# Designs tried in a protein design run: peptides against a protein of PDB entry 3JWR. Part 126

Target 1, 323 residues: chain A of PDB entry 3JWR
Amino acid sequence: TRELQSLAAAVVPSAQTLKITDFSFSDFELSDLETALCTIRMFTDLNLVQNFQMKHEVLCRWILSVKKNYRKNVAYHNWRHAFNTAQCMFAALKAGKIQNKLTDLEILALLIAALSHDLDHRGVNNSYIQRSEHPLAQLYCHSIMEHHHFDQCLMILNSPGNQILSGLSIEEYKTTLKIIKQAILATDLALYIKRRGEFFELIRKNQFNLEDPHQKELFLAMLMTACDLSAITKPWPIQQRIAELVATEFFDQGDRERKELNIEPTDLMNREKKNKIPSMQVGFIDAICLQLYEALTHVSEDCFPLLDGCRKNRQKWQALAEQ
Target 2, 298 residues: chain A of PDB entry 3JWR as posed
Amino acid sequence: TRELQSLAAAVVPSAQTLKITDFSFSDFELSDLETALCTIRMFTDLNLVQNFQMKHEVLCRWILSVKKNYRKNVAYHNWRHAFNTAQCMFAALKAGKIQNKLTDLEILALLIAALSHDLDHRGVNNSYIQRSEHPLAQLYCHSIMEHHHFDQCLMILNSPGNQILSGLSIEEYKTTLKIIKQAILATDLALYIKRRGEFFELIRKNQFNLEDPHQKELFLAMLMTACDLSAITKPWPIQQRIAELVATEFWEQGDQVGFIDFVCTQLYEALTHVSEDCFPLLDGCRKNRQKWQALAEQ

## One batch from the design tools (peptide; made by RFdiffusion4, then SolubleMPNN)

Design b2_p9_4_s1 (from b2_p9_4, 7 letters changed)
Fold by OpenDDE base, seed 3:
Structure b2_p9_4_s1 (fold): chain B 323 residues (1-323), chain A 9 residues (1-9)
Amino acid sequence: as target 1 above (323 residues)
Amino acid sequence: LQEILDSIL
């Protein structure tokens, strides 16, 4: 395609020029081509292209295929969300120095997972899928959408001309796919709620050890969630804009709940309760986000900008909730 | 808070 030719022939700017090592990064000013260039830079600077012998054209095609399999009519869970998740992962690995704590296969899996974790997202949560008796709800009992996202990820990875993992041994390939699956499934916040207590207790007791395979798996899950939720850490103007996109998608679901399921949506999904957004954001930060970024900062102090951003945004949302 | 969690989850 013309898009592939343009991407494959383009000079890829440095990570410094693209600012993709910054936790304060924004994609708002970037074209789709520039987001793809950023993605190439992430693979290159993590040594994934060299270590796993990726062909440039194959990587370009894969990136464009992943981007194509996000829906354009979904307000938040689209390519830009996946791209921002991957950028936060890259920043955490580089600026946060987490790269030094992980294997090349783990890094490869995390980056693929971050880009792929919401593939073909439909703008509705697992609860809606269950209540609507969608065909996907018959295939999977738990983490319905995350299983679907992984299936889409596998489909793309196995598609002709998209096989970025062809340079791996059979064992490396199996290991990578296992980690990708675990990482995508970890983005189900229900699983995060179930598992986070173990992680926080290990940190609190100073017993956290990445040399333990179980604790390594737990950490990768927490890191995925931290990147997936990283919008809450962004500078206030960026945070507000992203919160509007999230609210739009939730209100679209609420409108569908009324129309298709004949139910009253929750306050979060209710377009008529826009005035509750600030207080709901404070509640979300307190219940889900703060402890995670605190724990992550304990693993790597260089991740502090994520925690600091989250705290600053909590203060901003609280000030709005008091008015 | 539970309502928020139920909506996101």
Scores: peptide ipSAE 0.089, ipTM 0.849, DockQ to the pose 0.569
Fold by OpenDDE base, seed 2:
Structure b2_p9_4_s1 (fold): chain B 323 residues (1-323), chain A 9 residues (1-9)
Amino acid sequence: as target 1 above (323 residues)
Amino acid sequence: LQEILDSIL
């Protein structure tokens, strides 16, 4: 395609020029082409292209295929969300110095997972999918959408001309796919809530050890969630705009819940309760985000900007909730 | 808080 030709022929700017090592990164000013160029830079600077012998054209095609399999009519869970998740992962690996704590296969898997974790997202949560008796709800009992996202990821990876993992051994390939699956499934916040207590307790007791395979898996799950939620850490103007996108998507679900399921939506998904957004954001930060970024900062102090950003945004939302 | 959790889960 013309898009592929343009991407494959383009000079890829440095990570410094693209600012993709910054936790404060914004994609708002970037074209779709520039987001793809950023993605190439992430793979290159993590040595994934060299270490796994990726062909440039194949990587370009894969990135464009991933981007194409996000829906344009979904307000938040689209390519830009996946791209921002991957950028946060890249920043955590580089600026947060997590790269030195992980294997190349784990890094490869996390980057693929971050880009793929919401593939074909429909702008509705698992509860809606289940309640609507969607065909996907018959295939999967739990983490319905996350299983679908992984299936989409696997489909793309196996598509002609998109096989970025073709340079891996059979064992490396199996390991990578296992980690990708686990990482995508970990983005189900229900699983995060279930598992985070173990992680926080290990940190609290100073017993956290990445050499333990179970604790490594747990850490990768927490890191995925930290990147997936990273919008909450962004500078206030960025945070506020992303919160509007999230609210739009949730209100769209609430409207569908009224129309299709004949139910009253929760406050978070109720278009008539916009005035509760600031207080709900404070509640979300306190219940979900703060402890995670605090724990992550204990694993790597260089991740502090995520915690600091989250704290600053809590203050901003609290001030709005008091008005 | 539970309502928020139920909505995002």
Scores: peptide ipSAE 0.088, ipTM 0.847, DockQ to the pose 0.580
Fold by OpenDDE base, seed 4:
Structure b2_p9_4_s1 (fold): chain B 323 residues (1-323), chain A 9 residues (1-9)
Amino acid sequence: as target 1 above (323 residues)
Amino acid sequence: LQEILDSIL
């Protein structure tokens, strides 16, 4: 395609030029082409291209295929969300120095997972999918959309000309796919809620050890969630804009719940309760986000900007809630 | 708070 030709022929700017090592990164000013260039840079600077012998054209095609399989009519859960998740992963690996704690296969899997974790997202949550009796809800009992996202990820990885994992041994391939699956599934917040207590307790007791395979898996899951939620850590102007996108998508779901399911939406998805957004954001930060970024900072102190950003945004939302 | 969790899950 012309898009592939343009991407494959383009000079890929440095990570410094692209600012993709910054926790404060914003994609708002970037074209789709620039987001693809950033993605190439992430793979290159994480040594994944070299270590796994990725062909440039294949990587370009894969990136474009992933981007294509995000819906354009979904307000938040689109390519830009996946891209920002991957950028946060990249920043956590590089600036946060988590790269030094992981294997190349784990890094490869995390980056693929971050980019792929919401493939074909429909702008509705698992609860809506279940209540609407969607065919996907018959295939999967839990983490319905996350299983679908992984299926889409696998489809793309196995598509002709998209096989970025072709340089791996059979064992490396199997390991990578296992980690990708676990990482995508970990983005189900229900699983996060279920597992986070174990992680926090290990940190609290100073018993956390990445050399333990179970704790490694747990950490990768927590890291995925930290990147997936990283919008809450962004500078306030960026945070507000992303919160508007989230609210738009949630209100769209709420409107569909009224129309299609004949139910009253929850406050979070109720367009009529827009004035509750600040207090709900505070609640979300306190219930979900703060402890995660605190724990991540204990694993790597260089991840502090994520925690600091989250704290600052909590203060901003609290101030709005008091007005 | 539970309402928030139920909405995002």
Scores: peptide ipSAE 0.095, ipTM 0.852, DockQ to the pose 0.584
Fold by OpenDDE base, seed 5:
Structure b2_p9_4_s1 (fold): chain B 323 residues (1-323), chain A 9 residues (1-9)
Amino acid sequence: as target 1 above (323 residues)
Amino acid sequence: LQEILDSIL
């Protein structure tokens, strides 16, 4: 395609030029082509292209295929969300120095997972999928969308000309796919809620050890969630704009819940209760985000900008909630 | 809090 030709022929700017090592990164000013170039740079600077012998054209095609399999009519859970998740992963690996704690296969899997974790997202949560009796709800009992995202990821990876993992041994391939699956499934916040207590307790007791395979798996799950939620850590103008996208998608679901399911939506998804957004954001930060970024900062102090950003945004939301 | 969880899950 013309898009592939343009991407494959383009000079890929440095990570410094693209600012993709910054926790404060914003994609708002970037074209789709520039987001793809950023993605190539992430793979290159993590040594994934070299270590796994990726063909440039295949990587370009794969990136474009991933981007294409996000829906354009979804306000938040689109390519830009996946791209921002991957950028946060890259920043956490580089600037946050998490790269030094992980294997090349784990890094490869996390980056693929971050880009793929919401593939074909429909702008509705798992609860809606269940209540609407969607065909996907018949395939999976729990983490319905996350299973679907992984299936889409696997489909793309196996598609002709998209096989970025063809340079891996059979064992490396199996390991990578296992980690990708686990990482995508870990983005189900229900699973995060179930597992986070174990992680926080290990940190609190100073018993956290990445050499333990179970703790490694747990950490990768927590890191995925930290990147997936990283919008809450962004500078206030960026955070506020992303919060508006999230609210738009939630209100769209709430409108569908009223129309299609004949139910009253929760406050978070109720367009009529938009005045509660600031207080709900404070609640979300306190219940979900703060402890995660605190724990991540204990694993690597260089991740502090994520925690600091989250704290600053809590203050901003609290000030709005008091008005 | 529970309402938030019910909405995002």
Scores: peptide ipSAE 0.091, ipTM 0.849, DockQ to the pose 0.593

Design b2_p9_4_s2 (from b2_p9_4, 7 letters changed)
Fold by OpenDDE base, seed 4:
Structure b2_p9_4_s2 (fold): chain B 323 residues (1-323), chain A 9 residues (1-9)
Amino acid sequence: as target 1 above (323 residues)
Amino acid sequence: MQAILDYYL
């Protein structure tokens, strides 16, 4: 395609030029092509291209395929969200120095997972999918959308000309897919809530050990969630703008819940309760985000900007909630 | 607290 030719022929700017190592990164000013170039840079600077012998054209095609399989009519859970998740992963790996704690396969899997974790997202949550009796709800009982995202990821990885994992051994391939699946599934907040207590307790007791395979898996799950939620850590102008996108998508779901399901939406999904957004954001930060970024910072102190950003945004939302 | 979680799940 013309897009592939343009991407494959383009000079890929440095990570410094692209600012993709910054936790404060924003994609708002970037074109779709530039987001793809950033993605290439992430793979290159993580040594994934070299270590796994990726062909440049294949990587370009894969990136474009992933991007194409996000819906454009979804306000938040689109390519830009996936891209920002991957960028946060890259920043956490590089600037946060988490790369030194992980294997190349784990890094490969996490980056693929971050980019793929919301593939073909419909702009509605698992609860809506279940209540609407969507065909996907018949295939999966738990983490319905996350299973679908993984299926889409796998489909793309196996598509002709998109096989970025072709340089892996059979064992490496299996390992990578396992980690990708676990990482994508970990983005289900229900699973996060279920598992986070174990992680926090290990940190609290100073018993956290990445050499333990179970704890490694747990950490990768927490890291995925931390990147998925990383919008909450961004500088306030960025956070506020992303929160508007999230609210738009949630209100769209709430509107559909009224029309299609004949139910009153929850406050989060209720357009009429827009004034509750600040207090809900504070609640979300307190219930979900703060402890995660605190724990992540304990694993790697260089991840502190995520925690600091989260704390600052909590203060901003709290101030708005008090008005 | 649980009510907030129910919003996101």
Scores: peptide ipSAE 0.085, ipTM 0.832, DockQ to the pose 0.509
Fold by OpenDDE base, seed 3:
Structure b2_p9_4_s2 (fold): chain B 323 residues (1-323), chain A 9 residues (1-9)
Amino acid sequence: as target 1 above (323 residues)
Amino acid sequence: MQAILDYYL
């Protein structure tokens, strides 16, 4: 395609030029081509292209295929969300110094998972999928959408001309797919809530050890969630704009709940309760985000900008909630 | 807290 030719022939700017190592990064001013160039730089600077002998054209095709399999009519859970999740992962690995704590296969899996974790997202949550008796709800009992996202990820990875993992041994390939699956499934907030207590307790007791395989798996899950939710850590103007996209998508679901299911939506998804957004954001930060970024900062102090951003945005939302 | 969590789940 013309898009593939343009991407494959383009000079890829440095990570410094692209500012993709910054936790404060914003994609708002970037074209789709520039987001793809950023993605190539992430793979290159993490040594994934060299270590796993990725062909440049295959990587370019894979990136464009992933981008193509996000829906354009979904307000928040689109390519830009996946790209920002991957950028936060890259920043956490590089600036946050987490790269030194992980294997190359784990890094490869996390980056692929971050880009792929919401593939073919429909702009509705698992609860809606279940209540609407969608065909996907018959295939999977728990984490319905996350299983679907992984299936889409696997389909793309196995598609002709998209096989970025062809340089791996059979064992490396199996290991990578296992980690990708676990990482994508970890983005289900229900699973995060279930598992986070173990992680926080290990940190609190100063018993956290990444040399333990179980604790490593737990950490990768927490890191995925931290990157997935990283919009809450962004500078206030960016956070506010992203919160509007999230609200738009939630209100669209609420409208569908009324129309299709004859159900009154929850406050979060109720367009008539837009005035509750600031207080709901404070509650979300307190219930989900703060402890996670605190724990992540304990694993690596260089991740502090995520915690600091989250705290600053809590103050901003609280001030709006008091008006 | 639980009510907010239920919204995201």
Scores: peptide ipSAE 0.074, ipTM 0.830, DockQ to the pose 0.540
Fold by OpenDDE base, seed 1:
Structure b2_p9_4_s2 (fold): chain B 323 residues (1-323), chain A 9 residues (1-9)
Amino acid sequence: as target 1 above (323 residues)
Amino acid sequence: MQAILDYYL
């Protein structure tokens, strides 16, 4: 395609030029081509292209295929969300110095997972999928959408000309796919809520050990969630704009719940309750976000900008809730 | 708590 030719022939700017190591990064002014160039830079600077012998054209095709399999009519859970999740992962690995704590296969898996974790998202949550009796709800009992996202990820990875993992041994390939699956499934907040207590307790007791395979898996799950929720850490103007996108998607679901399911939506999904957004954001930060970024900062102090951003945004939302 | 979980559930 013309898009592939343009991407494959383009000079890829440095990570410094693209500012993709910054925790304060924003994609708002970037074209789709520039987001793809940023993604190439992430793979290159993490040494994934070299270590796993990726062909440049294959990587370009894969990136474009991933982007194409996000829906444009979904307000928040689209390519830009996936791209921002991956950028936060890259920043956490580089600027946050988590790269030094992980294997190359784990890094490869996390980056693929971050880009793929919401593939073919429909702009509705698992509860809606279940209540609407969607065919996907018959295939999976828990984490319905996350299983679907992984299936889409696997489909793309196996598609002709998209096989970025072809340079891996059989064992490396199996390991990578296992980690990708676990990482995508970890983006289900229900699973995060279930598992986070173990992680926080290990940190509190100073017993956290990345050499333990179970604790490694737990950490990768927490890191995925931290990147997935990273919009809450962004500079205030960016955070506000993303919160509006999230609210738009939730209100669209609430409108569908009324129309299609004859259900009164929750306050979070209710368009008429827009004035509750600031207080709901404070509640979200307190219940879900703060402890996660605190714990992540204990694993690597260089991740502090995520925690600091979250705290600053809590103050901003609280001030709005008091008006 | 449930309303917060609905953020990504």
Scores: peptide ipSAE 0.089, ipTM 0.838, DockQ to the pose 0.756
Fold by OpenDDE base, seed 2:
Structure b2_p9_4_s2 (fold): chain B 323 residues (1-323), chain A 9 residues (1-9)
Amino acid sequence: as target 1 above (323 residues)
Amino acid sequence: MQAILDYYL
């Protein structure tokens, strides 16, 4: 395709030029091509291209395939969300110095997972999928969408000309796929809520050890969630705009809940209650985000910008909630 | 807190 040719032939700017090491990064001004170039840079600077012998054209095709398999009519859970999740992962690995704590296979898996974690997202949550009796709800009992996302990820990885993992040994390939699956499934906030207590307690007791395989898996899950939710950490103008996209998608679901399921949506998904967004954002930050970024900062102090951003946005949302 | 969690689940 022309798009592939353009991407494959393009000079990939440095991470510094692209600012992809910054926790404050914004994709708003980037073209789709530039987001793909950023993604190539992430793979390159994490040594994944070299260490796993990725062909440039194959990587380019894979990136474009991943991008293509996000829906354009979904306000938030689209390619830009996946791209921003991956960028936060890259920043956490580089600027947050988490790269030194992980294996190359774990880093490879996390980056692929971040880019793939919401593939073919329909702009509705698992509850809606279950209540609407969607065919996917017959295949999976929990984490329905996350299983679907992984299935889409696997489909792309196995598609002709997209096999970015072809340079791996059989054992490396199996390990990578296992980690990808675990990481994508970990983006189900229900699973995060279920598991985070163990992570926080390990941190609190100063017993956290990445050499323990179970704790490593737990950390990777928490790191994925931290990147997935990283919009809450962005500079206020960016956060505010992203919150509008999230609200739009939630309201679209609420409208569908009324029309298709004949139910009254929750306040978060109720277009008529948009005035509650600031207070709901404060609640979300307090209930979900703050403790996660605090714990992450305890693992690596260089991740503090995420915590600081989250705290600053809490203050901004609180000020709006008080008006 | 549970009500907020229900929004994201």
Scores: peptide ipSAE 0.074, ipTM 0.826, DockQ to the pose 0.490

